# Peptides against a protein of PDB entry 3PBP: the designs that were tried, part 33

Target 1, 203 residues: chain A of PDB entry 3PBP
Amino acid sequence: LNEKDLNLILNKSLVMYESLDSTTDVIVKRNVIKQLQFVSKLHENWNSRFGKVDIQKEYRLAKVQGPFTINPFPGELYDYTATNIATILIDNGQNEIVCVSFDDGSLILLFKDLEMSMSWDVDNYVYNNSLVLIERVKLQREIKSLITLPEQLGKLYVISDNIIQQVNFMSWASTLSKCINESDLNPLAGLKFESKLEDIATI
Target 2, 203 residues: chain A of PDB entry 3PBP as posed
Amino acid sequence: LNEKDLNLILNKSLVMYESLDSTTDVIVKRNVIKQLQFVSKLHENWNSRFGKVDIQKEYRLAKVQGPFTINPFPGELYDYTATNIATILIDNGQNEIVCVSFDDGSLILLFKDLEMSMSWDVDNYVYNNSLVLIERVKLQREIKSLITLPEQLGKLYVISDNIIQQVNFMSWASTLSKSINESDLNPLAGLKFESKLEDIATI

## One batch from the design tools (peptide; aimed at target 1 N71 E115 I180)

Design b2_p15_7_s2 (made by RFdiffusion4, then SolubleMPNN; from b2_p15_7, 9 letters changed)
Fold by OpenDDE base, seed 1:
Structure b2_p15_7_s2 (fold): chain B 203 residues (1-203), chain A 15 residues (1-15)
Amino acid sequence: as target 1 above (203 residues)
Amino acid sequence: SNLIEAVQRKIDALK
């Protein structure tokens, strides 16, 4: 991940946020906000190394919160740059998976580990908002965009040059949802975290 | 399909 690409993702997330209005579906709005929060914190973490970028105060209305870390981060991906981010609902209780794409054509699926407790404006890094790596999906394609549909739980649509693919992770996400809602992690033991990839359409 | 159309609309809205 380089600064230029991160800025691009941030700008895209901001544009998405600006597109929100009173008629926007609540789930869509929430997803955009969560994406913005995540990207902004990635940007903040990056800025600690490269310098702060001024974000207009209006965008802070998205309640940007962080800092964020991904644990464990796949070592192989250190050589690649994140290109897109999406959040996907896995149940009606508003549990979500965060997805990040990379320029090698891979997706990482993440779940919130710790409660987001620190505001974006706080420079104190004593507290951390961690995301846990669940799965890496290798598409081996240039990913142009990630699309979610509010009515499609546990489904991510990946747009490449000539194809739309669906990533369906409900095989494990349903169990995860149950574990979260019931506060019992036992069913996760031995669970295989493998998503199903299907071609939807040629474009 | 209706789904493809919906996805396309979503894509267009995000441009």
Scores: peptide ipSAE 0.028, ipTM 0.613, DockQ to the pose 0.027
OpenDDE base, seeds 2, 3, 4, 5: peptide ipSAE 0.024, 0.000, 0.022, 0.025; ipTM 0.641, 0.317, 0.614, 0.616

Design b2_p15_7_s3 (made by RFdiffusion4, then SolubleMPNN; from b2_p15_7, 9 letters changed)
Fold by OpenDDE base, seed 2:
Structure b2_p15_7_s3 (fold): chain B 203 residues (1-203), chain A 15 residues (1-15)
Amino acid sequence: as target 1 above (203 residues)
Amino acid sequence: SNLINAVQNKINSRK
């Protein structure tokens, strides 16, 4: 990671921002804006803690995906609406975690055993993709966007109106990845599924 | 567990 790389991703983010128009999907617009804000904040704080964050040219934004079935679905979330979805790589293969945010400020981390179809109806989605609930993280804030960086395995950036937070789940995702890749389920026994939450910066 | 089953399914799908 160097300042040049940060500038490159900033430029890319700016280009994406400039591509927004009245026909752009609302979710895409929001995510691009939040991405720009995130990268801008990183640039502003380059000489601080952000110098430790590895940033490459490529990044992933939250997007509307589905329909999906979550098993078990948290009963507390039945009264709330999903707001964002992101996929986070946990290894250099094809293993990933799906994250869904809700309007109560909850994040759920999900495992997909099969490929998902790409469809979404925010107001009335039908669940037909199989997902397994791993962890629920309660942020108790309005989640605006979810951002991932491909070079940062098992890390999710959660953007609200005033703060960027990092969710790091490599504490358990590394084990999960190993289990899949080695075809050994034994290490999953007794595994604690608790992610680390860290405040990154105020927006 | 549901997770164990899903992981097993994922493993099987790659074979």
Scores: peptide ipSAE 0.609, ipTM 0.950, DockQ to the pose 0.332
OpenDDE base, seeds 1, 3, 4, 5: peptide ipSAE 0.607, 0.604, 0.595, 0.597; ipTM 0.949, 0.949, 0.951, 0.951

Design b2_p15_7_s4 (made by RFdiffusion4, then SolubleMPNN; from b2_p15_7, 8 letters changed)
Fold by OpenDDE base, seed 5:
Formats: structure tokens, sequence, C-alpha cells
Structure b2_p15_7_s4 (fold): chain B 203 residues (1-203), chain A 15 residues (1-15)
């Protein structure tokens, strides 16, 4: 067991904890809490022993402001309703991917190709976001929540009824980040926009 | 941002 492994276990435990709701089995709930407590204690001991910096135990809660337009919009999703929205950092320069889930079990990963526009009316204001479709991931599950961890770039955790899954899109997001930061589009040519989906835990 | 628009357009062209 090393620092990296411990941090991974801690983050996993945090995700599991966040997944707890009124429908969670009592045994699962208890085990998740106990695990989190244990791992947290280990982390404290580790930091004390080795003089390491404590890992952040908070989730990223940033969401994109609506309304928004998506281009192209997947035709198959016209009849479905968005259920969750999240933003995921892909670098330390605040480049982000927007994720929207739908009630058909789909996730769409989106790029903001314009700065948010704002219009003001007498009594209110309206936001307008332009988003480009990068990828659609079909999970075929009821998506309960989307979780992002500040220390994990290009990773999204998807919570459904019985499973926590990780969507990792750094395979293409690192290139995207580079293109933006360097103002060079060449690396986008031939880039495959396919995220890696992994099961993290059952709940 | 010009670069964001360019990136967006490039992504669209690849789809």
Amino acid sequence: as target 1 above (203 residues)
Amino acid sequence: SNILEAVGNKIKSLK
C-alpha cells in the first residue's frame, strides 16, 4: 500500500458514501460508512507518519447554467428529459467538459465553444450557452447523480440504483486541453472521442 | 474566444 493506492481507496470510499440514499440497503450503508471511517483514519495516520498533505474530502459541485443549445443534438434524445448536469475539469487552467444525463440512461459529454452569453430583462436575466457534442455514452441505467472530484481531472462518477461507474475521458481530453492552451488544432485530427467506462462498486 | 470556436468547429467537423 502506497500513498497513491490509499488516496484511490479514500476517493472510492467518498464516492460510495455520496451514493447513499434512502433506497440504499442497510448493510451496504453500514459497510460504506465503516469503510470510509477506517480509510479516513488510515489517511490521517499516513499523513502524520509521512508528513503528507491531506486529501480534499469535498466534491466539485459546479453546474452549468441553463438554458443551453447542443450542436449537434442527438436525434435519439429529442424525446427524453435531461436528469443531471455536471462540469468536469480537464486541466488546471479551468478548461471544462459539461456532462448531461438523460432519462434514457445516456450521458452526453459537451464542449463549451462559446463564452456564456447573458441577457437582462426588466425583472430577470437569461443565460445562453453553446455546447458541442463530443461523445454520447449509453449506460442504459437510471442515473441518480453525477459526481466529480476536484483532484481527479477528466473523471466523472455516475451513480445509478445499484452501481457506481467511472467515466474517464482523459484519453481525448488531455489532447483537447493541449489544443486549447496552445491554440493548435492539429492534434484533434484523428483523435478518437471514446471515454473509458469502468465499474467502481456495486451498491 | 476564437480558439474555443475553432475547437468547437473542428470537433463538429470530425463527427
Scores: peptide ipSAE 0.598, ipTM 0.942, DockQ to the pose 0.097
OpenDDE base, seeds 1, 2, 3, 4: peptide ipSAE 0.596, 0.598, 0.596, 0.597; ipTM 0.939, 0.941, 0.939, 0.943; seed 2 fails the geometry check

Design b2_p15_8 (made by RFdiffusion4)
Pose (drawn by RFdiffusion4):
Structure b2_p15_8 (pose): chain A 203 residues (1-203), chain P 15 residues (1-15)
Amino acid sequence: as target 2 above (203 residues)
Amino acid sequence: SISTREKVGNYLRNL
């Protein structure tokens, strides 16, 4: 955990602690407070020279959160099954797109709009487990796998049956991160959220 | 940034 990232989760933790009011669900309030306490303890034991911190076994037992809401979910896909999931980096600030494969050779590019709180005990804990559909890409080929190269932002390799295709969504993803970082939604108006699809090779 | 991301999400839902 480098210094930049350590401070990022601390500040996110502080923003949520402040975001607490009385209508806030008791279980959620507990987790937000626990998150702040935990992230603070990490900050106290963080070894700056190695950029690392030890984590006791107690804090590593966590229960799953979900299911995430996928909004708006495409109606056709109720007849199909999800195959793969990938994570693609948009910028240098941990901003990402979640990618999911389906039986129909389709791809949904998702964005997480709500900040999750950390949770350890709560069963079936859902809260800000929210994803939003940005785009759907139908390759009409059997998608065997999804691959990413850390060196290339906003690009995803999709291995179909005899083709390796590259879905390139930096056309809109670059603008998306700018607005997130500049807190200005205007550049999104009019942007067509269409990814450049490109055949890389025959396999 | 967190609130901006929520607003982006609302923008995309309304799109």

Design b2_p15_8_s1 (made by RFdiffusion4, then SolubleMPNN; from b2_p15_8, 11 letters changed)
Fold by OpenDDE base, seed 4:
Structure b2_p15_8_s1 (fold): chain B 203 residues (1-203), chain A 15 residues (1-15)
Amino acid sequence: as target 1 above (203 residues)
Amino acid sequence: MLKTKQQIGQFLLNR
């Protein structure tokens, strides 16, 4: 079992968990939850043992050569170190949110207001990737891993010691996606950028 | 699309 295989099993376990509904048999629910807990413990222990943040999915962001500028950068986070990064799709049109975790147990949700694809055009090489702060979510936990599932739009799974939490930002990201795709900002007026945090499983 | 993203960025900064 390598890290990639473990991540695949974890992703499958999360998909199985999200497939649970009110009609699902209690034994099936219990087994899926136990499987998720077990795999998550393995993942947590793997990340801690090998010091490898699974940067492999971050390879799409790591290929973005250049400093990232976060605006505004929360003054409270200047004393803290970024620990994980993730990219979460908000639609099928490749609109995405960037999430960064810090060692204070906070998450920041970030908007790319500049297209990095144009940074490959020699004439418009934006040396700085602009990221705009949308929301700060304070978990007050040591964040070990950030997981995203391609089939789950606007959902981020946060693995910490003893818990898996889901951050769901589709409450605002659906509107943001619409604004991008329709080139209309009017729906942003009065929009609350407040994500939902849910405890998925205790590890 | 680019202009819209920049305008969204400015909106988010000014809120």
Scores: peptide ipSAE 0.626, ipTM 0.948, DockQ to the pose 0.369
OpenDDE base, seeds 1, 2, 3, 5: peptide ipSAE 0.622, 0.625, 0.622, 0.620; ipTM 0.949, 0.949, 0.948, 0.949

Design b2_p15_8_s2 (made by RFdiffusion4, then SolubleMPNN; from b2_p15_8, 11 letters changed)
Fold by OpenDDE base, seed 5:
Structure b2_p15_8_s2 (fold): chain B 203 residues (1-203), chain A 15 residues (1-15)
Amino acid sequence: as target 1 above (203 residues)
Amino acid sequence: MLKTKEQIGKFLLER
């Protein structure tokens, strides 16, 4: 099992979990939950062994995208270190939210308001990738991994020591997607940027 | 689309 295989198994287990409904057989539900718990524990143990490598890969990916400016950057997070980064699709039209985790157990949800102009001009590397703060979610847990499923719009899975949590931001991201696609900001008026946090499985 | 994203960014900053 390599990291990619483990992530694939975890993703499949999460997709299987989300497919569970009231009509699903109790034995099937129990088996899917047990599989999810087992794979999540393996993933946690894998990330604890390779966490420096994964952080370095994610940090390398963030560096390859250039310096990001987060505005406003939460002043409370200046003393904390970013631990993970994820990109979550909010529609099928390539609109996405960026999530960054910190070692205080915070998640920040970020909007990319500027598209990277691929400046191929070596001399004009104004790499200022603008990221706008949408929401800060305080989990008060050590965040080991962030997982996204391409088939699950506006959902982020957060793995910590003892639990998998789902952050669901479709309550506002559906409106945001609509605003982008229709070029109309009126639906943002009075919109609450509050994500739902749910416990999915204990590890 | 680009202008809309910029306007959304501004909205999010000013809220």
Scores: peptide ipSAE 0.629, ipTM 0.945, DockQ to the pose 0.410
OpenDDE base, seeds 1, 2, 3, 4: peptide ipSAE 0.622, 0.627, 0.624, 0.623; ipTM 0.943, 0.943, 0.943, 0.942

Design b2_p15_8_s3 (made by RFdiffusion4, then SolubleMPNN; from b2_p15_8, 10 letters changed)
Fold by OpenDDE base, seed 3:
Structure b2_p15_8_s3 (fold): chain B 203 residues (1-203), chain A 15 residues (1-15)
Amino acid sequence: as target 1 above (203 residues)
Amino acid sequence: MLETKKKIGEFLLNR
């Protein structure tokens, strides 16, 4: 994310929050509020901490454009704030996993089951950016940043104060990629959605 | 592809 993209997401989240009325479904309200809280804190942290990290232009963080719902949202995370977001490629076909970190030290791995139509048309606001919870990884650390390497499919680097950890989800993401690309869900049967966590370096 | 992703989402929700 660059500051501009974060501002765009913040503005979208604000507009959504402002669109909430008494008739809005409680689940929708909760999701919009959580998204706003997430993006607001990301924005605050970005302005305060990342003003010095020239995150090289090359990380096309896939624009998580628009309101997204996380289903199911882990109940334990209701009181926590999302701190980082990353998109990780799982194949060369543009299939990706979204990762969100929280201030409790949790990571959630999310599947985009609906393609975000980049509807630039303000009037055709398809509210349904669906993100489905795949896995929750509990690190129990303050997560400072999430790093992805484009050459490393299904790998996420988590930077904390004293450690760099790798989350490797290719154990299930390779099968998921295959299911998407072949339009066959049979390989998902009995698949364990358990990522490998590995310490890479102590800082 | 889109329908497959939707079905995967449904699978993940119902597991």
Scores: peptide ipSAE 0.613, ipTM 0.951, DockQ to the pose 0.578
OpenDDE base, seeds 1, 2, 4, 5: peptide ipSAE 0.610, 0.604, 0.612, 0.605; ipTM 0.951, 0.949, 0.951, 0.950

## One batch from the design tools (peptide; aimed at target 1 I134 I180)

Design b2_p16_3 (made by RFdiffusion4)
Pose (drawn by RFdiffusion4):
Structure b2_p16_3 (pose): chain A 203 residues (1-203), chain P 16 residues (1-16)
Amino acid sequence: as target 2 above (203 residues)
Amino acid sequence: SLEDIIKEAVKNKIEN
């Protein structure tokens, strides 16, 4: 955990602690407070020279959160099954797109709009487990796998049956991160959220 | 619309 990232989760934790009011669900309030306490403890034991911190076994037992809401979910896909999931980096600030494969050779590019809180005990804990659909890409080929190269932002390799295609969504993803970082929604108006699809090779 | 939903999602991200 480098210094930049350590401070990022600490500040996110502080923003949520402040975001607490009385209508806030008791279970959620508990987790937000626990998150702040935990992230603070990490900050106290962080070894700056190695950029690392030890984590006791107690804090590693966590229960799953979900299911995430996928809004708006495409109606056709209720007849199909999800195949793969991938994560693609948009910028240098941990902003990402979640990608999911389906039986129909389709791809949904998702964005997480709500900040999750950490949770360890709570069963079936859902809260800000929210994803939003940005785009759908139908390759009409059998998608065997998804691959990413850390060196290339906003690009995803999709291995179909005899083709390796590259879905390139930096056309709109670059603007998306700018608005997130500049807190200005206007550049999103009019932007067509269409990814450049490109055949890389025959396999 | 989908665009409005995207804008609202981005707004939520900024708030958070």

Design b2_p16_3_s1 (made by RFdiffusion4, then SolubleMPNN; from b2_p16_3, 8 letters changed)
Fold by OpenDDE base, seed 5:
Structure b2_p16_3_s1 (fold): chain B 203 residues (1-203), chain A 16 residues (1-16)
Amino acid sequence: as target 1 above (203 residues)
Amino acid sequence: SLEENVIKAVENKIKS
């Protein structure tokens, strides 16, 4: 995600949050709030890696407008707090997966909502979200850090207290990359979005 | 750094 894309997602999330009223479903409100917290952290982490997108601190504190709407957002994660955010390249064409960790040891893998992505979940109607949930990975450990290596496409390294673990999602990300580049989502039909976990080192 | 540790760990894993 580049700065422009993050700003776009943030703006969309803000608009969505502002559209919330007393009749809005509690789950939707919670999702928007969690998304905002997530994106705010993303922006903080992004600012550390990329040019500062000044999300006004006021928006971080006052409007829990999740710039990224994650659909579907796992309901269980509403009670947990996002701890880390990382972006992982899946190809050399700047397609990226966004990963968010939670204090329950869960990882969610997200992709930018393109109009094309609406058809990813054939079985589930996806409400307009800035990010599409692709996979939830339960590590059941305290996640201290998320590390990506520029030369390692589709790989995320998770650091906990005693282990470095690799999450490899190229099994599906390669297909996703192809679909995006060719503007054809058909190859995603029947694709299992299951990443491979591998222990790299005990520390 | 954590990143350096990951790089070293990955390199060691690949060599093994």
Scores: peptide ipSAE 0.356, ipTM 0.878, DockQ to the pose 0.019
OpenDDE base, seeds 1, 2, 3, 4: peptide ipSAE 0.347, 0.321, 0.352, 0.261; ipTM 0.873, 0.855, 0.874, 0.820

Design b2_p16_3_s2 (made by RFdiffusion4, then SolubleMPNN; from b2_p16_3, 5 letters changed)
Fold by OpenDDE base, seed 5:
Structure b2_p16_3_s2 (fold): chain B 203 residues (1-203), chain A 16 residues (1-16)
Amino acid sequence: as target 1 above (203 residues)
Amino acid sequence: SLEDLIIEAVGNKIKS
C-alpha cells in the first residue's frame, strides 16, 4: 500500500471503530478493532524505502466475518502472531501487494481492491472486505525481516536466521497488474496464484 | 545492514 491508500484505510477504519456500540456484533467489533490496529501499525511504522513495517507487539489479523477483513483469512493463522509487514510494487505504477508474515513461518500476500475482489473471488466474497488474500506461502521458519527492493518488482526477500529467500510472485502479479490497469478481470480466470521460492544466500 | 546484505546477495545471484 502507498501512504495515501493507507491513510484512506486508516480513516475508514477509524470511522467504523467510532461507530461501534453495544449493539454491534461481537465479531464485527473484533474485526474492526483488529483492522484498526493493523492499519495503525502500518501507518506508524511505514518505511517508504522498503515498504516495510516491523511488528514488535504481538498481533493477530481479523477474520472474514465482518468489515475490514482479509478474505479469505486462513483460519489456522488466527492462533499465530503477525511478525512483519511489507508492501511490494508489482508495476511501475502504484499497484502493490501487501505481505504479512506470521510466527509460524507463513506469509500471506494481500491486495486491496473491492471491485476486483468482487469479481475474482466470487466463492469467498464478503461485503466490505478490506484486503483480499491472494496466496499463502509456508516457509516453516522464523522470519526475522521482510525486505523489498524497489527495482525488483514483485519480489520479496525473506530473511531468517540462516538464509535469505526470494519470493517471486510476478507469475501472477503481472497479470493482476494488467487487470487493474485495464479494468479487465478476464485474464484472472484460471490464473494460478503460486509464487516461486528461491534461496538467495546463506547467512 | 540488512539492505546491504540483500543487495549483495541479489547481485551475486544475478551474476551466477
Scores: peptide ipSAE 0.138, ipTM 0.753, DockQ to the pose 0.019
OpenDDE base, seeds 1, 2, 3, 4: peptide ipSAE 0.138, 0.120, 0.136, 0.073; ipTM 0.752, 0.742, 0.747, 0.677; seed 4 fails the geometry check

Design b2_p16_3_s3 (made by RFdiffusion4, then SolubleMPNN; from b2_p16_3, 5 letters changed)
Fold by OpenDDE base, seed 4:
Structure b2_p16_3_s3 (fold): chain B 203 residues (1-203), chain A 16 residues (1-16)
Amino acid sequence: as target 1 above (203 residues)
Amino acid sequence: SLEDIVIEAVGNKIKS
């Protein structure tokens, strides 16, 4: 992701958010809110010039039961080739983070909701499996493999070059899990979606 | 396997 792409996603999310009203489908509403929250936090972490997006309390209280979509999908990512995919458990199998690596040495962390959701497109109300972008991690390495360990919640091991690196996202994933399980988005306010990187070994 | 390598590496890291 670059700043332009992130800004575009944020703006699109804001537009969608503002279009929400009492007649909007609950699933759509929830998805838009979730996306806006995640994108907003990502934007903050990106040191963008855009201010924080304040989501109204009424929307924050929406039950979290639907998957997400990224619209628009970051243009920069279209230019990249996905190289690996992994699923990381964050709460003993109820919720999962999907990680996709790209040939530019970056990882995207996505939340996967198994529930089918209605499309945000008013002309196309098709239930779809969707992912929401949470974080992009730039490793600047050729990622060879993504490995997860069953007992290691919220941890991804990346093998690149001659290094094993741990990506630990439990700093935010625990809160995310709680929000999803409790259908309460309030704890996402102020949450920093920044994973911890640690070199584990040279191989 | 790569998984075994990671497990070993993680174990060693914990021990250090």
Scores: peptide ipSAE 0.485, ipTM 0.915, DockQ to the pose 0.019
OpenDDE base, seeds 1, 2, 3, 5: peptide ipSAE 0.471, 0.479, 0.480, 0.478; ipTM 0.911, 0.914, 0.914, 0.914

Design b2_p16_3_s4 (made by RFdiffusion4, then SolubleMPNN; from b2_p16_3, 6 letters changed)
Fold by OpenDDE base, seed 5:
Structure b2_p16_3_s4 (fold): chain B 203 residues (1-203), chain A 16 residues (1-16)
Amino acid sequence: as target 1 above (203 residues)
Amino acid sequence: SLEDTVIEAVGKKIES
């Protein structure tokens, strides 16, 4: 996902929001609002130092419908609340991963919906012009904050009550970056989208 | 701040 793409998603969400009227289904309306809020927060945080945004305690992601979608979205997460959002650079260009945390301790790693997304998840590929789920990481901890360090590509630091953990996804993100930059999808074949978790410190 | 805490922790980890 790059800034231009994020702007596009935001615009789509905004257009949909503006199209809402009194006859619009309540569920649809709510989902559109949620999408707009989500994308707006991402947009505001795009060039921030740490690329993180706190989500309201009651915030829940929208369904896999509308101008902004996350696909495939883990169905069980619909019952949980999103807690934090962060963007993480995977190269020195404009390629970033979007991360969303949930109150069940899950992290979802997301990227722009690209043609190459078919290679990310063959079984669950759906073209939706939004975000694609790359990986779900279950920490089973109460996530307090998501921190990124600009000098450390493809690394997300998760702060829980008593621990700082590093999520390192460069094992696959470096390949993804290469594929994007070189317009070659071949390296994605057989790629495992599994991040490495490491304890950094007890706090 | 939490950010500072992470920076410090990471620094220590790298040094170890």
Scores: peptide ipSAE 0.482, ipTM 0.904, DockQ to the pose 0.019
OpenDDE base, seeds 1, 2, 3, 4: peptide ipSAE 0.478, 0.476, 0.470, 0.480; ipTM 0.901, 0.902, 0.898, 0.902; seed 2 fails the geometry check

Design b2_p16_4 (made by RFdiffusion4)
Pose (drawn by RFdiffusion4):
Structure b2_p16_4 (pose): chain A 203 residues (1-203), chain P 16 residues (1-16)
Amino acid sequence: as target 2 above (203 residues)
Amino acid sequence: KTIREKIGDYLRELNS
């Protein structure tokens, strides 16, 4: 955990602690407070020279959150099954797109709009487990796998049956991160959220 | 609303 990232989760933790009011669900309030306490403890034991911190076994037992809401979910896909999931980096600030494969050779590019709180005990804990559809890409080929290269932002390799295609969504993803970082929604108006599809090779 | 929540609303409206 480098210094930049350590401070990022600390600040996110502080923003949520402040975001607490009385209508806030008791279980959620507990987790947010626990998150702040935990992230603070990490900050106290963080070894700056190695950029690492030890984590006791107690804090590593966590229960799953979900299911995430996928909004708006495409109606056609209720007849199909999700195949793969991939994560693609948009910028240099941990901003990412979640990609999911389906039986129909389709791809949904998702964005997480709500900040999650950390949770350890709570069963079936859902809260800000929210994803939003940005785009759907139908390759009409059997998608065997999804691959990413850390060196290339906003690009995803999709291995179909005899083709390796590259879905390139930096056309809109670059603007998306700018507005996130500049807190200005205007550039999103009019932007067509279409990814550049490209055949890389025959396999 | 945060900027990300506003983006989410915008995208939901766009894809509805």

Design b2_p16_4_s1 (made by RFdiffusion4, then SolubleMPNN; from b2_p16_4, 9 letters changed)
Fold by OpenDDE base, seed 4:
Structure b2_p16_4_s1 (fold): chain B 203 residues (1-203), chain A 16 residues (1-16)
Amino acid sequence: as target 1 above (203 residues)
Amino acid sequence: MSIKEQIGEFLIKKNS
């Protein structure tokens, strides 16, 4: 990833964000916003490394209330480009995990540690700017798309050139959901945040 | 802190 490529991705993300309106699908809205947040963080990290100035900072601040943060951001991912983003429900209470794919074949699973205060039917989107790293999954494949199915909680489908794979994180997400819903952190003690990867079909 | 914020702190510590 170079500066030019990052700027292009940022611009694309901004254009997509500007296209959002009340008629936009809720999933699309979430993905676009989260993509913009993520790319903004990448750009921030890039600037910190090279002492660059964000030329679009004023524009971004006008459209999206920042700053955007991923904690911790894996240092290895600084050299890779985010390719896809998805939001996966982990329960019927609208608790969600954010997943981002990279061009090296990695996935990161992210937790939103701040609550959203508005619905996606409103053009003035109020969303959290904080994401927390849960897990990094290395697929070592070119990821073409991420698919989620509403009836399948805690499951992400990853489409590559020749394989569809399922990432199942209910092993930890069910516990996480319980912790949120019951306001109890105790079940997280000793929990392994390791998703199950399975080949579903060849294509 | 909210429960989500507490979970966030927990995860940050785990991954740091």
Scores: peptide ipSAE 0.702, ipTM 0.964, DockQ to the pose 0.583
OpenDDE base, seeds 1, 2, 3, 5: peptide ipSAE 0.700, 0.681, 0.702, 0.684; ipTM 0.964, 0.966, 0.964, 0.966

Design b2_p16_4_s2 (made by RFdiffusion4, then SolubleMPNN; from b2_p16_4, 9 letters changed)
Fold by OpenDDE base, seed 3:
Structure b2_p16_4_s2 (fold): chain B 203 residues (1-203), chain A 16 residues (1-16)
Amino acid sequence: as target 1 above (203 residues)
Amino acid sequence: MSIKEKIGEFLVKRFS
């Protein structure tokens, strides 16, 4: 990502956020908010490394959680730019997976292992947005958008130039949900974190 | 650690 591309993504994310209203679907709201959070954090990281682009700090603190980390971050993606973000519910509770797409055609599926905390005090801002890598899916195409449907748990729709694909990760996400809800790690032992990719439609 | 943190630790360790 160059600075221009990052700014473009940030602006788009802000526009999407501003479009949210009381009639907006809960999942859409969540996705847009999380996208904004993620992009804003990327922007902050970029600013720290390459120079600051002006984003209103108060706006960021009020609407966007602080810096995030992805662990481990795939080394192959260091030179690529995040293009889209989505949050996918895996149960009827609060358990969700975060997905980020990159301009190399990769998707990463991420787990939030820490609860998000917001600070309204600029001087006491704590960075505690932790994302853990679950899976990398290589699509080898330009990803235009990520879509989730509230009624479809553990499913992500990926739109590229010529195809819509479904990523279904319920094969492992159901177990993950169970582990969280039952506070038991044992079912994760030997679990294969491999999502199913299916072509839905040609565009 | 919370269960989520433990899960996170597990998920990270599997790449090592």
Scores: peptide ipSAE 0.679, ipTM 0.958, DockQ to the pose 0.498
OpenDDE base, seeds 1, 2, 4, 5: peptide ipSAE 0.677, 0.678, 0.678, 0.660; ipTM 0.957, 0.958, 0.957, 0.960

Design b2_p16_4_s3 (made by RFdiffusion4, then SolubleMPNN; from b2_p16_4, 8 letters changed; failed a check: a repeat of another design)
Amino acid sequence: MTIKQKIGEFLVKRNS

